# Peptides against a protein of PDB entry 1BH9: the designs that were tried, part 37

Target 1, 89 residues: chain A of PDB entry 1BH9
Amino acid sequence: FSEEQLNRYEMYRRSAFPKAAIKRLIQSITGTSVSQNVVIAMSGISKVFVGEVVEEALDVCEKWGEMPPLQPKHMREAVRRLKSKGQIP

## One batch from the design tools (peptide; made by RFdiffusion4, then SolubleMPNN)

Design b2_p8_8_s2 (from b2_p8_8, 4 letters changed)
Fold by OpenDDE base, seed 3:
Structure b2_p8_8_s2 (fold): chain B 89 residues (1-89), chain A 8 residues (1-8)
Amino acid sequence: as target 1 above (89 residues)
Amino acid sequence: NVVEAYLP
């Protein structure tokens, strides 16, 4: 792929959510303590989710004849499309 | 809601 795509992939692969922050967030939603394995699993799912949304947003941006960087309107449209396709809840 | 869908 292109240098730009490679750079995005490298940034993506090196990115990670702080475990403590994810743990706190999950606990704030569930109201109960969660295991380290749950934190790891949810961190992975979250990273995949972000990747899928960004990929869809880039597609939206391109289809609208616009250039990066992504804007909020691209992200909102991406989420709508993914929901309509049943790819995200 | 992604969290609600994937949480055990």
Scores: peptide ipSAE 0.047, ipTM 0.682, DockQ to the pose 0.044
Fold by OpenDDE base, seed 1:
Structure b2_p8_8_s2 (fold): chain B 89 residues (1-89), chain A 8 residues (1-8)
Amino acid sequence: as target 1 above (89 residues)
Amino acid sequence: NVVEAYLP
């Protein structure tokens, strides 16, 4: 690993979705109000989901013999692979 | 996982 990789991990670890935005998004789907705890839980799950997509994209980049930074083509391929594996709907 | 990807 490099210090740059550690910095990227630290930034990921500290990142969070805005609570108000997540609340509005959930409510737009469910049609009902949600508690703060639900917003917190869904925010955490969403962060993990983003992490899983990025992890797959990094794997794609490596398997294609390419170097960072990730490009849109890596992200699109990652989503396709995760869907194919049944890891995401 | 993401931790394994970014850490040594």
Scores: peptide ipSAE 0.025, ipTM 0.599, DockQ to the pose 0.130
Fold by OpenDDE base, seed 2:
Structure b2_p8_8_s2 (fold): chain B 89 residues (1-89), chain A 8 residues (1-8)
Amino acid sequence: as target 1 above (89 residues)
Amino acid sequence: NVVEAYLP
């Protein structure tokens, strides 16, 4: 790995969705109030999901013979591939 | 996984 890769990983590891924003988002969808535990769970799942998409995008970038940073085209292709694999709806 | 992606 490179130092840049390590830095990106550390930034990902330290990142978190704002709880209040996630709570509002969930409640806007469900139409009801949600517990803190639901917010935590959904935040965790969302972070994992983002990680999986980024991982796929990095794979796309590599397969295309390109170097980071990731570009929108890599992210779009990653989503398409994950959908085709049935990993996301 | 994320670790494999960022820390090979």
Scores: peptide ipSAE 0.025, ipTM 0.604, DockQ to the pose 0.132
Fold by OpenDDE base, seed 4:
Structure b2_p8_8_s2 (fold): chain B 89 residues (1-89), chain A 8 residues (1-8)
Amino acid sequence: as target 1 above (89 residues)
Amino acid sequence: NVVEAYLP
């Protein structure tokens, strides 16, 4: 257990989208009010999606022979690869 | 997964 790895894990674990912002975003799309449970569910799905992108970015970083922290270039390449694989639109 | 990649 390195302090750096623990810190990265804790940052990911504790990361969350602000509920109010998510609620507003959903409502702007649906045109109707949404329940708290919908906000929670969508927030969870969104975090999972971000996690999938980060996982791909970590793979990119490793394959490029580079070390953390992840950089914007890794994230951009991750998105490109996920699109190419058809895993994201 | 992402969690495993960052775990010490």
Scores: peptide ipSAE 0.026, ipTM 0.612, DockQ to the pose 0.158

Design b2_p8_8_s3 (from b2_p8_8, 4 letters changed)
Fold by OpenDDE base, seed 5:
Structure b2_p8_8_s3 (fold): chain B 89 residues (1-89), chain A 8 residues (1-8)
Amino acid sequence: as target 1 above (89 residues)
Amino acid sequence: NVVKAFLP
């Protein structure tokens, strides 16, 4: 990989959701307090989910004969396709 | 995969 490719992946790798924000979000849904382990798990799953959506969006962009950067329309279509494939709820 | 998603 090029240095640029490595740097982009490294930025993703280093990215993290603020724990407090995730905790508050989960608690707003569950109505009860959650442990740090739940926050960590959900943060990890969410990060992977973002990656999967982006991957699908890039595929959409390519299939539409378009070039990056990704646009909202690619992201929306990606979600639709992932839902249709049963890969996301 | 996730790695590929963030590569140009």
Scores: peptide ipSAE 0.057, ipTM 0.730, DockQ to the pose 0.222
Fold by OpenDDE base, seed 4:
Structure b2_p8_8_s3 (fold): chain B 89 residues (1-89), chain A 8 residues (1-8)
Amino acid sequence: as target 1 above (89 residues)
Amino acid sequence: NVVKAFLP
Protein backbone atom coordinates (compact mmCIF):
# COMPACT_ATOMS: atom_id res chain seq x y z
CA PHE B 1 0.00 0.00 0.00
CA SER B 2 1.04 3.56 -0.61
CA GLU B 3 1.21 5.90 2.34
CA GLU B 4 -1.96 7.55 1.07
CA GLN B 5 -3.83 4.25 0.86
CA LEU B 6 -2.68 3.23 4.31
CA ASN B 7 -3.65 6.55 5.81
CA ARG B 8 -7.11 6.39 4.24
CA TYR B 9 -7.72 2.90 5.58
CA GLU B 10 -6.39 3.82 9.01
CA MET B 11 -8.75 6.77 9.18
CA TYR B 12 -11.64 4.40 8.50
CA ARG B 13 -10.32 1.80 10.95
CA ARG B 14 -10.02 4.34 13.74
CA SER B 15 -13.32 6.05 13.02
CA ALA B 16 -16.33 5.49 15.25
CA PHE B 17 -19.83 6.84 15.68
CA PRO B 18 -20.27 9.00 18.78
CA LYS B 19 -21.68 6.70 21.46
CA ALA B 20 -23.99 9.28 22.99
CA ALA B 21 -25.49 10.18 19.62
CA ILE B 22 -26.05 6.54 18.68
CA LYS B 23 -27.61 5.82 22.05
CA ARG B 24 -30.02 8.73 21.66
CA LEU B 25 -30.89 7.69 18.13
CA ILE B 26 -31.65 4.09 19.09
CA GLN B 27 -33.71 5.18 22.07
CA SER B 28 -35.70 7.59 19.92
CA ILE B 29 -36.65 4.65 17.70
CA THR B 30 -37.21 1.94 20.30
CA GLY B 31 -38.82 4.14 22.92
CA THR B 32 -36.77 2.44 25.64
CA SER B 33 -33.29 2.73 27.12
CA VAL B 34 -30.48 0.64 25.67
CA SER B 35 -27.35 -0.78 27.25
CA GLN B 36 -23.80 0.23 26.48
CA ASN B 37 -23.22 -3.13 24.80
CA VAL B 38 -26.11 -2.52 22.42
CA VAL B 39 -24.62 0.86 21.49
CA ILE B 40 -21.22 -0.72 20.89
CA ALA B 41 -22.68 -3.52 18.78
CA MET B 42 -24.86 -1.21 16.72
CA SER B 43 -21.97 1.19 16.15
CA GLY B 44 -19.78 -1.64 14.90
CA ILE B 45 -22.47 -3.02 12.62
CA SER B 46 -23.11 0.45 11.23
CA LYS B 47 -19.43 0.99 10.50
CA VAL B 48 -19.21 -2.29 8.60
CA PHE B 49 -22.41 -1.45 6.76
CA VAL B 50 -20.97 1.86 5.57
CA GLY B 51 -17.88 0.09 4.28
CA GLU B 52 -19.92 -2.49 2.39
CA VAL B 53 -22.16 0.13 0.80
CA VAL B 54 -19.15 2.18 -0.29
CA GLU B 55 -17.53 -0.90 -1.82
CA GLU B 56 -20.67 -1.72 -3.78
CA ALA B 57 -21.06 1.91 -4.85
CA LEU B 58 -17.50 1.97 -6.20
CA ASP B 59 -18.28 -1.18 -8.18
CA VAL B 60 -21.38 0.50 -9.57
CA CYS B 61 -19.40 3.59 -10.49
CA GLU B 62 -16.83 1.50 -12.34
CA LYS B 63 -19.44 -0.61 -14.12
CA TRP B 64 -21.13 2.54 -15.35
CA GLY B 65 -17.82 3.74 -16.77
CA GLU B 66 -17.65 6.64 -14.36
CA MET B 67 -14.99 7.88 -11.95
CA PRO B 68 -15.07 8.98 -8.31
CA PRO B 69 -16.14 10.87 -6.36
CA LEU B 70 -19.22 8.80 -5.66
CA GLN B 71 -22.55 10.44 -6.39
CA PRO B 72 -25.96 9.84 -4.83
CA LYS B 73 -27.00 7.75 -7.83
CA HIS B 74 -24.15 5.30 -7.14
CA MET B 75 -25.18 4.99 -3.51
CA ARG B 76 -28.83 4.36 -4.41
CA GLU B 77 -27.90 1.71 -6.95
CA ALA B 78 -25.51 0.11 -4.47
CA VAL B 79 -28.27 -0.25 -1.90
CA ARG B 80 -30.59 -1.72 -4.53
CA ARG B 81 -27.98 -4.29 -5.54
CA LEU B 82 -27.17 -5.23 -1.96
CA LYS B 83 -30.86 -5.79 -1.29
CA SER B 84 -31.15 -7.90 -4.42
CA LYS B 85 -28.21 -10.02 -3.28
CA GLY B 86 -29.76 -10.42 0.15
CA GLN B 87 -26.80 -8.75 1.81
CA ILE B 88 -28.98 -6.12 3.43
CA PRO B 89 -32.69 -6.24 4.29
CA ASN A 1 -14.09 -6.44 1.73
CA VAL A 2 -14.23 -3.10 3.50
CA VAL A 3 -10.51 -2.61 2.93
CA LYS A 4 -11.12 -2.62 -0.81
CA ALA A 5 -13.64 0.19 -0.43
CA PHE A 6 -10.98 2.56 0.83
CA LEU A 7 -8.12 1.45 -1.41
CA PRO A 8 -8.43 2.88 -4.95
Scores: peptide ipSAE 0.056, ipTM 0.730, DockQ to the pose 0.195
Fold by OpenDDE base, seed 3:
Structure b2_p8_8_s3 (fold): chain B 89 residues (1-89), chain A 8 residues (1-8)
Amino acid sequence: as target 1 above (89 residues)
Amino acid sequence: NVVKAFLP
């Protein structure tokens, strides 16, 4: 891998949703407080989910013969495809 | 995979 690729990977690896925001979001849905471990787990799952959607959207963009940046139409199509494949609910 | 998503 190039240095640039490694740098992008490191940025991705180190990226995370703000814990406080995730905690508040979960609590708004559940109606109860959640542990730090739940926040960590949910944050990780969410990060992977976003990655999977972005990957599919990039594939859509490429298959349509288009170039980045990704547009809303790519994201919407990606979600439809992932749902159809049963890869996301 | 997620690596592919962030390393286009």
Scores: peptide ipSAE 0.060, ipTM 0.738, DockQ to the pose 0.234
Fold by OpenDDE base, seed 2:
Structure b2_p8_8_s3 (fold): chain B 89 residues (1-89), chain A 8 residues (1-8)
Amino acid sequence: as target 1 above (89 residues)
Amino acid sequence: NVVKAFLP
């Protein structure tokens, strides 16, 4: 990995969803208060999910012979492919 | 994997 790549990865690794926002979001869906552990778990799963979508989008971008930054079309295609692969609903 | 995603 280049230093730049490592730095980007570290930025991602250190990033986190705001707990309060995630808590509110979950509670808006469930209609019930959720524990801190649920918030942490859901935040982690969401972060991994974002990473997987971005990875797929980068693959799409490369396969189309294009260069970053990622565009909405790459993200949309990534989601379609992940759905096709059964990786997301 | 997520590592690959952010390894440009």
Scores: peptide ipSAE 0.079, ipTM 0.755, DockQ to the pose 0.219; fails the geometry check

Design b2_p8_8_s4 (from b2_p8_8, 3 letters changed)
Fold by OpenDDE base, seed 1:
Structure b2_p8_8_s4 (fold): chain B 89 residues (1-89), chain A 8 residues (1-8)
Amino acid sequence: as target 1 above (89 residues)
Amino acid sequence: NVVEAFLP
C-alpha cells in the first residue's frame, strides 16, 4: 500500500460525469426525456463500468509483466477480455 | 473489485 494508491482511489471515488452531458447522451439514445434520478443512477452505473474496465486493464498490465501507467494497448486488451468473458456486451 | 485494485 502506498499514499499514491490511496490518492488514486480517492480521485476515482470523488469523480463524476457531468449531469448535463449524461442526460443528453441518454436522450440521444432513447429519444425521450429522462428524469434527474435516471441521470444520477446511470452516472453511477457508468462510473462502476469504467472502474471495471480499468481493473481489467490493470490485471492485463500485471499479467504482461509491465508497470503503470496504463497504455492504450492495456485498455484495448481489457475490453477484448471482458467481452470474451461476457462481462460486457 | 475496483476498490481492491486501488488499495495496497
Scores: peptide ipSAE 0.028, ipTM 0.612, DockQ to the pose 0.137; fails the geometry check
Fold by OpenDDE base, seed 4:
Structure b2_p8_8_s4 (fold): chain B 89 residues (1-89), chain A 8 residues (1-8)
Amino acid sequence: as target 1 above (89 residues)
Amino acid sequence: NVVEAFLP
């Protein structure tokens, strides 16, 4: 990894969704209480998902000849590309 | 990918 990539990875690694917020969100969707393990698992999956979207957005930014920070247009294009690739629904 | 496997 470049130093820049490492720094981004470290920030990503240290980031986390608040457990209480995730729990509330899941419960609002499922209509019932969820276990701590479900919250942990869903938080992990969500973090991986965000990571993949950001990675694609960085690729978009680079391919467009632009520099960070990422803009909404990069995120939208990333999602479009991931959908086109069948990587997200 | 991993995300796809866990998405509904």
Scores: peptide ipSAE 0.042, ipTM 0.673, DockQ to the pose 0.052
Fold by OpenDDE base, seed 2:
Structure b2_p8_8_s4 (fold): chain B 89 residues (1-89), chain A 8 residues (1-8)
Amino acid sequence: as target 1 above (89 residues)
Amino acid sequence: NVVEAFLP
């Protein structure tokens, strides 16, 4: 990793989804109250998922011979590829 | 939906 890549990774590692926002989001989908443990688990899964999508998008960007920052087209292609690979539904 | 796939 370059120093810049390491710094970005550290910032990502330190980032977290606001628990209240995640709770509200889950509840809006399920229509039922969820426990704090569910919020924590979902927050963790969501963070990993975001990381995987961004990683795939960076790979797309590189494969297209382009340089960061990531553009919406890279993110859209990343999601398509992850779906094609069966990594996301 | 990814969220739904991981919901308990």
Scores: peptide ipSAE 0.048, ipTM 0.696, DockQ to the pose 0.045
Fold by OpenDDE base, seed 5:
Structure b2_p8_8_s4 (fold): chain B 89 residues (1-89), chain A 8 residues (1-8)
Amino acid sequence: as target 1 above (89 residues)
Amino acid sequence: NVVEAFLP
């Protein structure tokens, strides 16, 4: 039972995107104002997406016989694999 | 799942 793994979970659980930053980002893409509900929904989806990428990266790290912490190479490979599986665009 | 990936 690794304290480090528990700490990573706690950091993920407590993480939240700043609403104002997400709102600005969405608006930069859509060109129009968005509601708070859209910001909340997109923030939630984004957090889940980050979790899925990190999960895949941990799997990559393990499959390569490497130990944490995750490195940029694991993240890049994770994205590649998720794309190849059609799980992300 | 995401939870399992981070748990010790």
Scores: peptide ipSAE 0.029, ipTM 0.628, DockQ to the pose 0.142

## One batch from the design tools (peptide; made by RFdiffusion4, then SolubleMPNN)

Design b2_p9_3_s1 (from b2_p9_3, 6 letters changed)
Fold by OpenDDE base, seed 1:
Formats: structure tokens, C-alpha cells, sequence
Structure b2_p9_3_s1 (fold): chain B 89 residues (1-89), chain A 9 residues (1-9)
């Protein structure tokens, strides 16, 4: 891996959804309060989900013979493909 | 965790 690649990965690793924001979002959907552990779990799952979409989008970008940075069209296509594969609802 | 992100392909 190049230093650039490592730096990008580190930035991803250090990124996180704000707990308060996630809590508010969940509560807006459930209509009830949620525990801190639920927030932590959902935050983690969400980050993994985003990662999976990004990886698929990078694959799309490559298959289309294009170079990063990712564009909205790559992300949209990634979601379509993941849905088609049954990997996301 | 991000395989394609690391490879940068």
C-alpha cells in the first residue's frame, strides 16, 4: 500500500457517526428512547454498511474505466448492484 | 476493512 492509500484508510477508520445524531435519528424512527448500546451497535453497523457501498462503488468506477474520486453516479450504481445481489434491501 | 479503498484501483 502507498502512503496515500494508508492515509485514506486511516481517515475512514477514524471517522464515526456522532452518537447524539444517531440516537436522535433512531428515536425519530422508533418513537421511543434507545440505549447507548443500541446507538453504538447501530453506529457500527452503519459504518460497515457505508464501507460496503463505497467498496462496491469503487468497483463500479473501475469497471467503467474511470478513476477516483467517486461520483454520485458510482454510488447510485453501487446501491443498485448491491440490491440486485440481495446484499442490501 | 475497505479493500478497494486501500487498493485505490
Amino acid sequence: as target 1 above (89 residues)
Amino acid sequence: ELRRYLTGA
Scores: peptide ipSAE 0.097, ipTM 0.727, DockQ to the pose 0.234
Fold by OpenDDE base, seed 2:
Structure b2_p9_3_s1 (fold): chain B 89 residues (1-89), chain A 9 residues (1-9)
Amino acid sequence: as target 1 above (89 residues)
Amino acid sequence: ELRRYLTGA
């Protein structure tokens, strides 16, 4: 990776969903308290999921012969394709 | 990680 690529990767790696928000969301669904480790795990899984959708959207953008930045239509198509592939429910 | 984001490909 170039220095620029490393910087982009580092920004991505350091990004995270706010723990408090994730905790509240989970608890709103489960109706009970959740541990810190559950919040951490769910946050990580969610980040990976978002990453996979974005990666697919980048492929969509390229296949459509378009240039970044990603648009909502790319994200919607990415989700459709991932569902078709069975990668998401 | 985001392969296409990182590499541009």
Scores: peptide ipSAE 0.103, ipTM 0.720, DockQ to the pose 0.221
Fold by OpenDDE base, seed 3:
Structure b2_p9_3_s1 (fold): chain B 89 residues (1-89), chain A 9 residues (1-9)
Amino acid sequence: as target 1 above (89 residues)
Amino acid sequence: ELRRYLTGA
């Protein structure tokens, strides 16, 4: 791998959803307070989910013979494919 | 996670 590729991965790896924002979002849905551990878990799961969608979208883009950056159409198709595969609800 | 970044493929 190249330094650039590693750098891109590291940027993703280091990225994170703001805890406060996630906490507020969850609480707005549940109607009650949530623990720090729940926030951490949900943040992690959300990040993985986004990553999986992006990876699928990159695959779509490639299969369509197109080049980056990803466009909304790639993301929409990715979601459809993941649903058909049973990988997301 | 985003293996495409590492492999480029």
Scores: peptide ipSAE 0.110, ipTM 0.726, DockQ to the pose 0.213
Fold by OpenDDE base, seed 5:
Structure b2_p9_3_s1 (fold): chain B 89 residues (1-89), chain A 9 residues (1-9)
Amino acid sequence: as target 1 above (89 residues)
Amino acid sequence: ELRRYLTGA
């Protein structure tokens, strides 16, 4: 692993959705209070999802012969490709 | 070159 990869991973590893915000978001959808465990689970799942989309977007950017930073078009294409591959619903 | 994230979890 390169130092760049390690640094990027550390940034990802240390990133997290704020619990309060996630809790409010879920509750706005469900219409009822949610447990801490639900918040933790959803936060984790969301982080994994975002990570997978970002990785796909990096691949898109590279395949298009473009350089960082990622742009919205890369993210949109990433989602499209992941759906096409059946990796996300 | 664009590199992937590492998986450490």
Scores: peptide ipSAE 0.098, ipTM 0.701, DockQ to the pose 0.223

Design b2_p9_3_s2 (from b2_p9_3, 5 letters changed)
Fold by OpenDDE base, seed 4:
Structure b2_p9_3_s2 (fold): chain B 89 residues (1-89), chain A 9 residues (1-9)
Amino acid sequence: as target 1 above (89 residues)
Amino acid sequence: EERRYLTGA
């Protein structure tokens, strides 16, 4: 894609959830401490997940003949569709 | 098909 598109992609790629917050969240679920690598991996997977849901939600919004910004109904429908497609658990 | 949100395409 274009240089501008590449720049946007780079910005997305560089985006990250706060490490400390992710670590605390994971530990609250697991009941024990987690390694830095686990935090990094989960942060990455989480970002990908959010991205996939947003992309699907944009498709939903468009298919419904609506315009951004995305609303909760778009997000809910996106999740439903992704589950139906087997793309998310 | 490109990702509209992630790449702007």
Scores: peptide ipSAE 0.090, ipTM 0.712, DockQ to the pose 0.274; fails the geometry check
Fold by OpenDDE base, seed 5:
Structure b2_p9_3_s2 (fold): chain B 89 residues (1-89), chain A 9 residues (1-9)
Amino acid sequence: as target 1 above (89 residues)
Amino acid sequence: EERRYLTGA
């Protein structure tokens, strides 16, 4: 890790989804109340998922010979590639 | 160089 890469990772690591919002979203899908641990777990999984998509999008941006910031087209292509690789459903 | 900001899961 370079200092810049470490700083980017620290920003990611310190970010978090609002617990209440995640709880409401899950409950809207399940139709019943969920435990705090489920909310924490799903929040973490969601964070990792977003991170993986962003990393793939950065790769796409670089391969296309473009510079940040990321654009929606990079994110869409990233998702397509990750699905193709079987890394996401 | 390749940019990687996350350690992965």
Scores: peptide ipSAE 0.094, ipTM 0.720, DockQ to the pose 0.230
Fold by OpenDDE base, seed 3:
Structure b2_p9_3_s2 (fold): chain B 89 residues (1-89), chain A 9 residues (1-9)
Amino acid sequence: as target 1 above (89 residues)
Amino acid sequence: EERRYLTGA
């Protein structure tokens, strides 16, 4: 990593979804209460998922010879590619 | 350029 890349990584690493929001979202889907551990686990994998999609989108943007910021077309293509690779369902 | 600055991989 460059210093800038490391800084961005650290910012990402330290970021987190609000637990209450995640809990409410899950419960709105499941229709029942969920444990704190479930909230923690879902928050973690959601964060990783978002990161992987964004990284793929950045790769798409670069491969298309385009400049940041990411656009919806990059995100859509990233999802398609990740699904094609079997990395997301 | 490798831009794995979010996931660290």
Scores: peptide ipSAE 0.093, ipTM 0.728, DockQ to the pose 0.276
Fold by OpenDDE base, seed 2:
Structure b2_p9_3_s2 (fold): chain B 89 residues (1-89), chain A 9 residues (1-9)
Amino acid sequence: as target 1 above (89 residues)
Amino acid sequence: EERRYLTGA
């Protein structure tokens, strides 16, 4: 775990989806108001999901013998693999 | 070294 990786991880850890945006998105789907805790929970889950996909995509990129940056094809393949593994619905 | 963003793997 290099210093660079640690720094990237720290940036990820500190990042967050804007609460207002998440709230609006959820409410646009549910048609009803949502609590702050729901927003927090959904934000967290979304963040984790993004992280998992990115990590899988990096693995895909590496396995395909390709170099950064990640491309859409890596992301699509990552999702496919995660679904295949049952790691995402 | 294997490239990772969130893990040290």
Scores: peptide ipSAE 0.094, ipTM 0.724, DockQ to the pose 0.234

Design b2_p9_3_s3 (from b2_p9_3, 5 letters changed)
Fold by OpenDDE base, seed 3:
Structure b2_p9_3_s3 (fold): chain B 89 residues (1-89), chain A 9 residues (1-9)
Amino acid sequence: as target 1 above (89 residues)
Amino acid sequence: ELRKYLTGA
């Protein structure tokens, strides 16, 4: 793999949702305070979820013979495919 | 995690 590819992956690996934002979001839904561990867990699963959608979208883009950046149509198709495969609810 | 993103394969 190229340095560019490695750099892109590293950027993804280093990315993270702000803990405070996730905490507030969860609490707005649950109506009660949540532990730090819950925030960490939800942040992690959220990142994985986003990553899976983006990766599927990149695959869609490639299969359609198109070039980045990803467009809404790629994201929508990715979600449809992931749902069809039972990988997301 | 993002194999496609990293390797393109």
Scores: peptide ipSAE 0.094, ipTM 0.720, DockQ to the pose 0.210
Fold by OpenDDE base, seed 1:
Structure b2_p9_3_s3 (fold): chain B 89 residues (1-89), chain A 9 residues (1-9)
Amino acid sequence: as target 1 above (89 residues)
Amino acid sequence: ELRKYLTGA
């Protein structure tokens, strides 16, 4: 992979969903407060999920002979492929 | 975390 891809990966690695935001989101769905551990777990799982989609999108972009940044079409194709492979619902 | 990048330096 290119240095540009590596840089983007590093940015991703350092990023994280705000705990407060995740907590609020979960609570809005469950209707009750959630523990910090649940927030942490959900945040982690969500990040992994996003990462998998982004990785697939990057592969799509590369296979199409295109260069970053990712565009909506790459994301849409990534989701389609991941669904076809049974990797996401 | 991403497989594609774990294969590289």
Scores: peptide ipSAE 0.057, ipTM 0.663, DockQ to the pose 0.146
Fold by OpenDDE base, seed 2:
Structure b2_p9_3_s3 (fold): chain B 89 residues (1-89), chain A 9 residues (1-9)
Amino acid sequence: as target 1 above (89 residues)
Amino acid sequence: ELRKYLTGA
């Protein structure tokens, strides 16, 4: 692994959605307050989801013979492919 | 984890 790869991975590993923002978002949908554990769980699931999309987008970028950074077109295609594969609704 | 970040592939 290159230092750059490790750095990128570490940035992802450390990243997280702000708890307050997630809490507000969930509550805006449910109409009721949510526990801290729910916020933590939802934050984690969301991060994993984003990661899976980014992973797919990187694959798309490579398949198209293009180089990073990822562009919106890669992200859109990634979502399309994930839906096609049944990995996301 | 993101496989592409680790393996570059």
Scores: peptide ipSAE 0.100, ipTM 0.720, DockQ to the pose 0.207; fails the geometry check
Fold by OpenDDE base, seed 5:
Structure b2_p9_3_s3 (fold): chain B 89 residues (1-89), chain A 9 residues (1-9)
Amino acid sequence: as target 1 above (89 residues)
Amino acid sequence: ELRKYLTGA
């Protein structure tokens, strides 16, 4: 791996959602308290989900012959495509 | 694994 690739991976690896915020969000939906493990799992799943959407959006941007930064239209198209492919609900 | 972030492809 190149240094650039390693740096990108490190940025991704180090990114995370605040535990307290995720816990509050889940509890607002479930109507009851959730365990620490659920918060950890959901935080990780959410991180991966965002990453997959962004990756798809980057692909959309490239396919449209456009340059960064990503725009809302790229994100919307990414979600549409991922849903179409059955990769996200 | 994220293709563009982990592999650069």
Scores: peptide ipSAE 0.091, ipTM 0.707, DockQ to the pose 0.222

Design b2_p9_3_s4 (from b2_p9_3, 6 letters changed)
Fold by OpenDDE base, seed 5:
Structure b2_p9_3_s4 (fold): chain B 89 residues (1-89), chain A 9 residues (1-9)
Amino acid sequence: as target 1 above (89 residues)
Amino acid sequence: ELRRRLTGA
């Protein structure tokens, strides 16, 4: 990997959803307060989920014979494919 | 694998 590639990955690794926003979102669904650990876990799972969708979108882009950057159409198709494969609900 | 794809993106 080039230094640039590693830097891009590090940006992903260091990215995170705001705890307060995730907490509010979960609580809006559950109707009750959630622990810090739940927020941390959900934030991590969500990050991985986004990563997996992006990975699928890159595959879509490649299969369509197109070049980066990813476009909304790639993301939408990625979600459809992941759903059809049963990899996401 | 995810690391590889994200790194290459």
Scores: peptide ipSAE 0.144, ipTM 0.761, DockQ to the pose 0.301
Fold by OpenDDE base, seed 2:
Structure b2_p9_3_s4 (fold): chain B 89 residues (1-89), chain A 9 residues (1-9)
Amino acid sequence: as target 1 above (89 residues)
Amino acid sequence: ELRRRLTGA
């Protein structure tokens, strides 16, 4: 990989959902407060999930013979395929 | 695989 490619991946690695937002979202669903570790875990899982959807969308884009950047149609198809494969509910 | 795709390789 080139330095530029590594930098792009590093940006993804360092990206994160705001803790406060995740905490509020979870609490809006559970109705009770959640620990910091739960917020961290949920944030990480969510990030991985987004990555997996993006990966699938890139595959869709490639299979359709199209070039980046990803478009909404790629994302929608990715979700459909992941559901079909049982990788997401 | 995810790293490769996100990296753009």
Scores: peptide ipSAE 0.146, ipTM 0.756, DockQ to the pose 0.241
Fold by OpenDDE base, seed 1:
Structure b2_p9_3_s4 (fold): chain B 89 residues (1-89), chain A 9 residues (1-9)
Amino acid sequence: as target 1 above (89 residues)
Amino acid sequence: ELRRRLTGA
């Protein structure tokens, strides 16, 4: 890996959804308070989900013979494909 | 695998 590639991965690895924001979002849906563990779990799952979408988008980009950075069109196509595969609703 | 994909390798 190049330094740039490693840096990109590190940025992803260190990224996280703000706990407060996630908590508020969940509470807005559930109508009641949620535990810290639920927030942590949901945050983690969400990050993994984003990662999976990005991975698919990278595949799309590659299949189209294009190079990063990812563009909106890659993301849109990724979502479409993931839906077709039944991996996302 | 995730590392590889996210890095673009």
Scores: peptide ipSAE 0.139, ipTM 0.749, DockQ to the pose 0.227; fails the geometry check
Fold by OpenDDE base, seed 3:
Formats: structure tokens, sequence, C-alpha cells
Structure b2_p9_3_s4 (fold): chain B 89 residues (1-89), chain A 9 residues (1-9)
């Protein structure tokens, strides 16, 4: 990895959903307050999920012989493929 | 795997 490549990964790794927003979202669904640990766990899972979708979309883009940046069509196809693989509901 | 794909390596 070049320094630039590593930096891009670090930016992804350090990215995070705002805790307050995640907390409010969960509570809007559950109807009850959730702990900080639940917020942390859900935030992490969500980030990984997004990463996996993006990775699949990159695969789609490559398989279609296209170049980045990713477009909505790549993301939609990625979701379809992940569903067909049973990797997402 | 994500590291590899996200960095483009």
Amino acid sequence: as target 1 above (89 residues)
Amino acid sequence: ELRRRLTGA
C-alpha cells in the first residue's frame, strides 16, 4: 500500500455515524431508550454493512467494465446481488 | 478485504 492508499483506508476506518443520530433512530423504532453500548454496536455494524455494500458495488462496477466513481446503478445492483446471495435480508 | 478494496490496491 502507498501512503495515499493507507490514508484512504484510515479515513474510512475513522468515519462514524453520529452517536446521537443512531440513538434517536433506534429509539424511534424500539420505542424505548437504548444503552450506549447498543448504540456503539449498531453504529459499528451499520458501518461494516455500508462497507460491504460498497465493496459489492465496486465489484459490479468492475464486472461491467466501468470506472469509478460508483453510480446509483452500481449500488442498486450490489444490493440485488447481496440479497440473492443471502448476505442481506 | 475491505481494506484492500477501499484503498484500491
Scores: peptide ipSAE 0.139, ipTM 0.756, DockQ to the pose 0.227

